Peptides against a protein of PDB entry 3S8F. Designs and how they scored, part 238

Target 1, 157 residues: chain A of PDB entry 3S8F
Amino acid sequence: VLTLFVAVPSLMTAFTVAASLEFAGRLRGGRGLFGWIRALPWDNPAFVAPVLGLLGFIPGGAGGIVNASFTLDYVVHNTAWVPGHFHLQVASLVTLTAMGSLYWLLPNLTGKPISDAQRRLGLAVVWLWFLGMMIMAVGLHWAGLLNVPRRAYIAQV
Target 2, 166 residues: chain B of PDB entry 3S8F
Amino acid sequence: DEHKAHKAILAYEKGWLAFSLAMLFVFIALIAYTLATHTAGVIPAGKLERVDPTTVRQEGPWADPAQAVVQTGPNQYTVYVLAFAFGYQPNPIEVPQGAEIVFKITSPDVIHGFHVEGTNINVEVLPGEVSTVRYTFKRPGEYRIICNQYCGLGHQNMFGTIVVKE

## One batch from the design tools (peptide; made by RFdiffusion4, then SolubleMPNN)

Design b2_p24_1_s2 (from b2_p24_1, 15 letters changed)
Fold by OpenDDE base, seed 4:
Structure b2_p24_1_s2 (fold): chain B 157 residues (1-157), chain C 166 residues (1-166), chain A 24 residues (1-24)
Amino acid sequence: as target 1 above (157 residues)
Amino acid sequence: as target 2 above (166 residues)
Amino acid sequence: DLRELLLLVYETSVNFVTLMMLSA
């Protein structure tokens, strides 16, 4: 009963981060309803990576509501849906955040900024990672809804 | 100024909360739609039933596979199923088409899965607990049971069959 | 199941109301 209350801290964090991003974007000259998004530092992989992780976390969080529902969990439990959820939460958010942290940490530890080539490569890596994770996650969720079992090498479809 | 920034962030946070609240009804509608389209035909039990996994093979309704299918009423059956390492009992499970089937599933050893292909039947089977699922097979044929919970070295080969007869 | 849906609606609503109150 009231299992969804476990989501309260996560939602608070999400809203706080979103608010921080909007504030940052507006400080950087963004205006209007969406202009602040464009004003964010999308040229910095240390920024882009965790933001992409957060974007992946949104559908993952929604999936958390599904997984926490008795009736809905009956549909998705021990299907490919669950691994799909994991890949959004761990392989996307956590991994991309780690990547972003690394892009920030290494220059500070070495005392040298990353080169422009490294920056561009970093951007390519995190975007490609995000794209791949989204494709895989969507596929796994879809397969789960089609009743593909988890932990089995065989499926009806 | 950190104080001004903090207040501004709080204001934006309230905006995002308002947006989320506005989307609440949309999400509720989507959940309702999902329930209506994906849960039809399967009714899980709401009552917890316990059994002794150490004696379930020797006594009670699971002890004799030949007596596993019990007619409880007109076009109504209860099927007592054991999931064990590494298979199901009885196997095959034979039931009539169009009959209301109540599956009573338990395990004498470890946790298993009971996933019936072509249906929404998908439950975990815990030793000491009875999983109850109600389902009506509308189409005759063979339905494969798959274990979708890792249960040991033979997990990948753990299959059963439900035969629905006309 | 209508009961489960109603409970989910209730829980979700309480979550958002709580968050709104905490952010005030």
Scores: peptide ipSAE 0.020, ipTM 0.741, DockQ to the pose 0.082
Fold by OpenDDE base, seed 3:
Structure b2_p24_1_s2 (fold): chain B 157 residues (1-157), chain C 166 residues (1-166), chain A 24 residues (1-24)
Amino acid sequence: as target 1 above (157 residues)
Amino acid sequence: as target 2 above (166 residues)
Amino acid sequence: DLRELLLLVYETSVNFVTLMMLSA
């Protein structure tokens, strides 16, 4: 009963972040139900990276409910499902946030703005990272449901 | 300006809460679908049973691998399995096809995994506890047991075999 | 299994309702 209450602070944070993004998009001229999304600074890797991390974190969070459930965890525990969850939570959100932070921090540390080429390269890196993580995560979750074990180099499927 | 921004954010937060609630039901539906299509069901387990890991190799039903398979009924068996660094005993485990098998699994040393390929048997084995799993093998053949919990330097080589005879 | 799922739905729903009340 108390297990799900642990998620309350995290959910509050997630909703606040989402609200902040919508507010920011609307301040930048976005209108309508989805127009605010387009108005966000998608040309800045320091912004794009953590946002992509958040997108990956959504299905990861749903998986968290599964992993925390006694009955559902019986199905997925110690299978490839768990690494799939990790790659959404750590290798996507945390890693992409770190990348984004770096793209903001380096110009400030050096006192020089990043070049346009560096900006484009940064965008390519974070989008490719996100794409790769999504493909791998889907594969791992699927493999887990097929009873592929984690921490094993061999599986009979 | 900050105060106005805060009020606006709160308004948007309510919308996102509603959206999240809606998505909750979508996720639950997806989970239900996944369980219905990808699981063979939950394997029944017994009540929590404790054992002394320091003596389990010396006395009791796990001490002799030659006596590990016990017939408890006409088509029922109990198999006392030890998971240890780094293997399983008995190995192989021989059981008849179509019989109800109750696995009683424990460890004398560290935590191990007991994952039987081709089945939904997947449990952690804790020293001091007995894991109970019930399963009926419908198909004859060899089923590999994999340790899916890191247990030391030889973890990657820790395998067992269940042989189901016709 | 179904009972546990229903309980999970209930608990999760209560959490969301609580969050909505706190956010009001």
Scores: peptide ipSAE 0.017, ipTM 0.738, DockQ to the pose 0.078
Fold by OpenDDE base, seed 5:
Structure b2_p24_1_s2 (fold): chain B 157 residues (1-157), chain C 166 residues (1-166), chain A 24 residues (1-24)
Amino acid sequence: as target 1 above (157 residues)
Amino acid sequence: as target 2 above (166 residues)
Amino acid sequence: DLRELLLLVYETSVNFVTLMMLSA
């Protein structure tokens, strides 16, 4: 109940952000059902990072509902599934948002814009982080479904 | 301009709400799929039972590991298991193949896990509470019990064994 | 457990309906 209760404000925020992104993309010349996505500033790591975090949060949020289910929690509880969920929520969304904020904050604090090289490096870091987190998360969720325990170094699979 | 922006955003929000509704059905489908594929043979939780963790080692059915396995019927057994820092008793737990086993698990000290490899037995063990799980071992052999709840410095080495005899 | 699944569906649906009402 509590998890689902917390999910409501989070979903509201997510929809608001998504709506804002679509609006922004359309203002930038994007057309059609998905054209607005391409029009977003994907060349800016300060933008890309939190967006990738949000993308990772979607399956994580779905997993939260699973974890909140008594029936399904029996399957996944204290397995590698749980760390997989945590890494999507914390190590993906929170961390990528923090990384994105850093790419915005540092230039503003120093008064100097990031160089093109720094921008490209930032993009590489964010995308590689996201990719790595997705691989790990998928692996952990899969392992969890195979009954690999958490907090243990041994498993039958 | 602000009014126009608000109306536009509201329209997009409505679209995303529609999408969210669609995703809700996807999530429900995934839940159903998970239940169908991974919850076959779910061990039902027993009625909440309490025990005094300070005396459980001294008196009652958990006090003597040699008497921990109790035959309750022709092909039914109750096994009284203690999870403690850092191990299980009895160890090994010996049960016959094909018998219905009711595990009554409790802890005299801190919270532990009781995860049996090769089975869907996976419960937390709380001091003062008795966890009840029912399982029938169809295959003979050794099944490792793993503590999957951090319980102290020896947690990583806390293992037990269930021996299923033909 | 079908009952638990139905309850989950109900709770999730109620939350989404609430969200839609709040966003309308």
Scores: peptide ipSAE 0.019, ipTM 0.710, DockQ to the pose 0.078
Fold by OpenDDE base, seed 1:
Structure b2_p24_1_s2 (fold): chain B 157 residues (1-157), chain C 166 residues (1-166), chain A 24 residues (1-24)
Amino acid sequence: as target 1 above (157 residues)
Amino acid sequence: as target 2 above (166 residues)
Amino acid sequence: DLRELLLLVYETSVNFVTLMMLSA
């Protein structure tokens, strides 16, 4: 009863972060309904990584609501759906945020900026990680809905 | 200047609040879709029921696998199933096609899973508690029971069979 | 289960309403 109230702080945080991104984008010259997105610093892996993590966290959060539902959890519990959810939450948001933090922290601590080549490599890494994670997560959720069990090497669908 | 800034901030807030409201409807729609497409064939049933896992093998309805399938009415059965390290009892479980089956599942040892392939039956089995699932098998044949909760070294080999007779 | 579905809808709605109230 009222278990889903746990989602309120998370949603508030998510929308606050989104608002901050919009404000930042507009300060950087972005205009219109979506122009602020393009104005964000997409050339910086320290920025791109955590933002991609946030994007992965959105469907993960929606899945969290499903998983917290008594009726729906009965369907998805201990299926491939669950690890799909975890990988969105931990391996996407947390991991990408950590990666992004590293790209900020190392230059800051050493006092040496990253080279352009390192920057480009960093961007490639975080984008590839995100894409791979999304493919895996979609696959796991799909398999879960097809009643593929978690923690089993055999399944019939 | 401050007034203009506040007005702009309020506009952003209103926009994101509207978006949040829209997302509410999206979530409801997704929930409805999931329920409509993936909940058919299984009805959670029963009441909160407790058992002593230390004696469940020795006395009561789970003690004798030969008496595990009990007819409770016309075309209605209750099946008392034990999930244990590392298998299920009885095995196989024999039930008639088209009958309403109430599974009463418990464990004498550790937590197990009870996942029946080809069905939406998927419950965790806790020592000291009875899991109750109601299902009607429409197709005859063999249905494999899979443990989907890690229960020890033999977990990966823990299988059972439900035989549905014509 | 219809009851659980209704409860889910209720709780989800309450969450969003609460969010809106707190964010305003």
Scores: peptide ipSAE 0.017, ipTM 0.753, DockQ to the pose 0.082

Design b2_p24_1_s3 (from b2_p24_1, 13 letters changed)
Fold by OpenDDE base, seed 3:
Structure b2_p24_1_s3 (fold): chain B 157 residues (1-157), chain C 166 residues (1-166), chain A 24 residues (1-24)
Amino acid sequence: as target 1 above (157 residues)
Amino acid sequence: as target 2 above (166 residues)
Amino acid sequence: DLRELLLLVYNTSIEMVTLGILLA
């Protein structure tokens, strides 16, 4: 139980970020339960990428708590579940955040604004990355729950 | 504006917290469902037991693979298993169907995994520590043991077999 | 096995409740 204290700062940060996004969306004219989401700048890959990372991080973070649980870790430890968790945390959140940062940083460093074609390409890249990562992550978590071992090239199921 | 923003953020934070907690319960439910439908229940660990990894091959219950399977009751067995680089002993492990099997697993060298396919047996094996798992095989056949903890260059080839006889 | 499953769920639930209290 005491181990879960480590998760508290991270959870607070995640919730603050999510709340900030909702607030930002509402400031941009979004109303209702879902209207604030539509109001966010989904046409900017520098924004979309880290937001998609955050979306992947939500189940990943929940999985982190599961992995840290003494009782639940017995079930998922050293199964395909663990790589599934890693791909949500590192290959999704961290990677997409880095990609988003790049889409912001490069125009500022070069002094050249991103073209419309580059913007559209960037959007395609981050969405395709996210979708592929989600498919893989779901598969890995599912396989883990079916007791497929980690670090093995063969499984009975 | 900043004060209003702060209050608004605090209000929304509770909603996101609730969502996260709900997702945790969903995962718990999924695990419970998996345990109930795809596995033979939870296998409890035994008491903390230590052994000297430097002598475990020469003396004690793990020293002779031919004596590794010990009948402790009419339908109860203890199996002393060594996980080593790179294999298991005894191999195969032969046990009867329907018997309660207590596996006592240790390592003479490095950390290994002991993952039995078709079961929920999945433990790390540490040198100097005895891992204890209890399981009853309901179905006869062969069950593969897989090392799921990296243990060196031959890790990928480290397999064992449990043969459950009728 | 059912008993063990129930214990697992029970113990996990306690952890989640504790987490909830800490975050409240």
Scores: peptide ipSAE 0.026, ipTM 0.734, DockQ to the pose 0.080
Fold by OpenDDE base, seed 1:
Structure b2_p24_1_s3 (fold): chain B 157 residues (1-157), chain C 166 residues (1-166), chain A 24 residues (1-24)
Amino acid sequence: as target 1 above (157 residues)
Amino acid sequence: as target 2 above (166 residues)
Amino acid sequence: DLRELLLLVYNTSIEMVTLGILLA
């Protein structure tokens, strides 16, 4: 029971970030229940990348709660489910945040803004990365539920 | 005004926190649905048991593979299994169909996995500890045991077989 | 298997409720 307490600060952080995004979107002129989302700077890869990472972190975090349950973990432990979880947490959130950080950091350090071509390329990269990660993660979680073992080259399904 | 902005942010945070609580119920529902549609079921675990990995091959119930399958009651068996680098003993494990099987699994060397294909049996095997899994095979045939925990150079080839007889 | 499934659901629910209380 106490094990799940570790999820509390993470959830609080996640939804605080969401609140910050809503506030920012509304400051940029977004109105209504969802209009603030459209008002966010989706043309900036430095923004899009970490946000996509956060989106991937949502199912990953939910999976983390499952994995932290001793009863449910018995079902998914050492199956393809676990790598699916890791890739959402590390390869999505952490990696995309790092990518986004570079899109901000390099122009800031050099004093030279990125070109429009570089910006468009950056957007393509982060969206394609996100898409690929989601496909892989869904596949791994699905395989895990079908009892495909982790760290094995063969499986009987 | 920083004060007004701060209050606004707090209001949004409270709203999103409330949303987070609601999502917990969604998670429960999704878990329940997943479990209801999952065919593997749940296997009960046994009590924590310790063993000396340095002597487990020489003495005790794991020492002789020929005596690894012990009938403990009517249609009830205990199977003492060793997971080692790189295989399982006994191999094959022969058990009757429909019998309640209690697997007592340990390792004399390093950590291994014990994953039985076609079943929900999936446990880690630690030296010095005994993993206990209870299962009843309803269908006769061969079930492959797969090591799903890295254990060395031969890990990828570490397999065993359970033969369920009619 | 049914009994174990029910216990699993029950235990998971308790964990989630506990988490909810902690977040409140």
Scores: peptide ipSAE 0.023, ipTM 0.759, DockQ to the pose 0.081
Fold by OpenDDE base, seed 2:
Structure b2_p24_1_s3 (fold): chain B 157 residues (1-157), chain C 166 residues (1-166), chain A 24 residues (1-24)
Amino acid sequence: as target 1 above (157 residues)
Amino acid sequence: as target 2 above (166 residues)
Amino acid sequence: DLRELLLLVYNTSIEMVTLGILLA
């Protein structure tokens, strides 16, 4: 119960970020329920990377609450579920945010904008990274739910 | 402009909150489903019990593996298990089918895991703390105990066996 | 087993309700 109180501010922050994205998309001319998504700058890896990180953070954050649950943690603790959670939080959100930050920071520090080729390559890298991370994370979570142990090289389940 | 922007953002929060909550409940439902389908008669006792890890091998109920399995009542047993670098004692653990087993697990050295394959028994074992798990084996056979907490160079080879007899 | 299941369901339900209230 106490842990759930701590989770609320984090969730509120996540919702605020999502709301900010919607607002930004609408300011860019997006209309309707989903039109604002298309209006976002999906051609910029500095934007796409952290957004994909945030998308990965949704199940990861949910998993954090699950892991903090008294009853649910008993199911997932020290199973493959746990590394799945970490890969969403660190290898997806943090890493993709860092990638996005670099795509913004380096051009600004050097005074040289990224070329179109670099931009396209960056987009490819970010999307492929996200895809790979999602596949791995889903697999690990699934394995964890099947009671595959963490830190063991063999399992009979 | 900033004030207007903040006000506008607030209008979208309800929708995103609902979506996030929905996703959260979906994941919780999946866990609940898994839990419901894997009910194998185990529940953590949740009792806070301490023991001195420096003497647990010399005195007390964990000291003699031959005395580790104690019948506490009709079809009820307590098993005092040590998880150590790198194995379990007693090994094997022999218990009757259908009996209520209370595992009392502790460690004399470092943190270990106690994961019984084929069951939902999965607990960490801390030096100085006694982990208590209650379980009833419905099927006879051998159940492997694995360590799922890194405990040193021999961690990957740390196994035990529970033999459930008819 | 039934008792254990009921206790687990009870505790899980409390947590979910609490979460729902906190986020409402």
Scores: peptide ipSAE 0.022, ipTM 0.710, DockQ to the pose 0.073
Fold by OpenDDE base, seed 4:
Structure b2_p24_1_s3 (fold): chain B 157 residues (1-157), chain C 166 residues (1-166), chain A 24 residues (1-24)
Amino acid sequence: as target 1 above (157 residues)
Amino acid sequence: as target 2 above (166 residues)
Amino acid sequence: DLRELLLLVYNTSIEMVTLGILLA
């Protein structure tokens, strides 16, 4: 089984995005191994949202590789693990990217910048969303590993 | 400096790769731990076996639920199970404790799930194909079969029972 | 069934090798 090679383009993309973030941080004055991270615009929800989505995407991507494994998929398939994976990929990455896009798009469409209050609220929403999604995703993955079935209201656990 | 930037990018890519690897190992370790703490011993079949879903109820080993459990050897059984809308046949499935059971599962209608609680038996059942799972029940009692693949309006009520006798 | 066990081991090994190659 060589289905795991499907992960190669995805991994390459992820690493390229990460490299782009490092480059951006360094351009903004960040130095050293981690200084570039702090230099990124963490005060902008249009930036923070998709970045948090990417952070959620990393474990989701790892889970995707697991799901693509013949032997490992036998363990996790049609368990709560799968919804856990979905919530990282869709409800985290896609949703947070959409949120970030909205924070960028609306000011541009209206010609009006977001207020400081709206900016702060946006940051709060994005971080809280991320936190909630991480808790839920971890729970679903854990439940899946405990063989809690998908699409069933009754579970042994 | 472009060269420095390139080196930094490569280093960071390696770091993220290492992180991904670490996370993957954590997940694998968790799966391994789960498997190690359970004595499931489920072995899926590696071959493709086909049946005609339109005739599986009328002829063949799935046609008579009274003949569904077949002893194939000393302490070895084959159980021919139908998953259908909305239940399992036979129901209950009666097998002896400690016997090696080969489940041959198919569907006459739509895709169903075959998830046995208390075990790692969890397979999709496709019309026209036979799912084969080998398992040995070490503990007597009742094991509930759950359909974990949406199959229609009665999906949520689709249950079966495996009775393991001493 | 020995064949099924061997296939399982084989598939698992291939997957582990693939993961090793991809994540090296």
Scores: peptide ipSAE 0.023, ipTM 0.737, DockQ to the pose 0.060

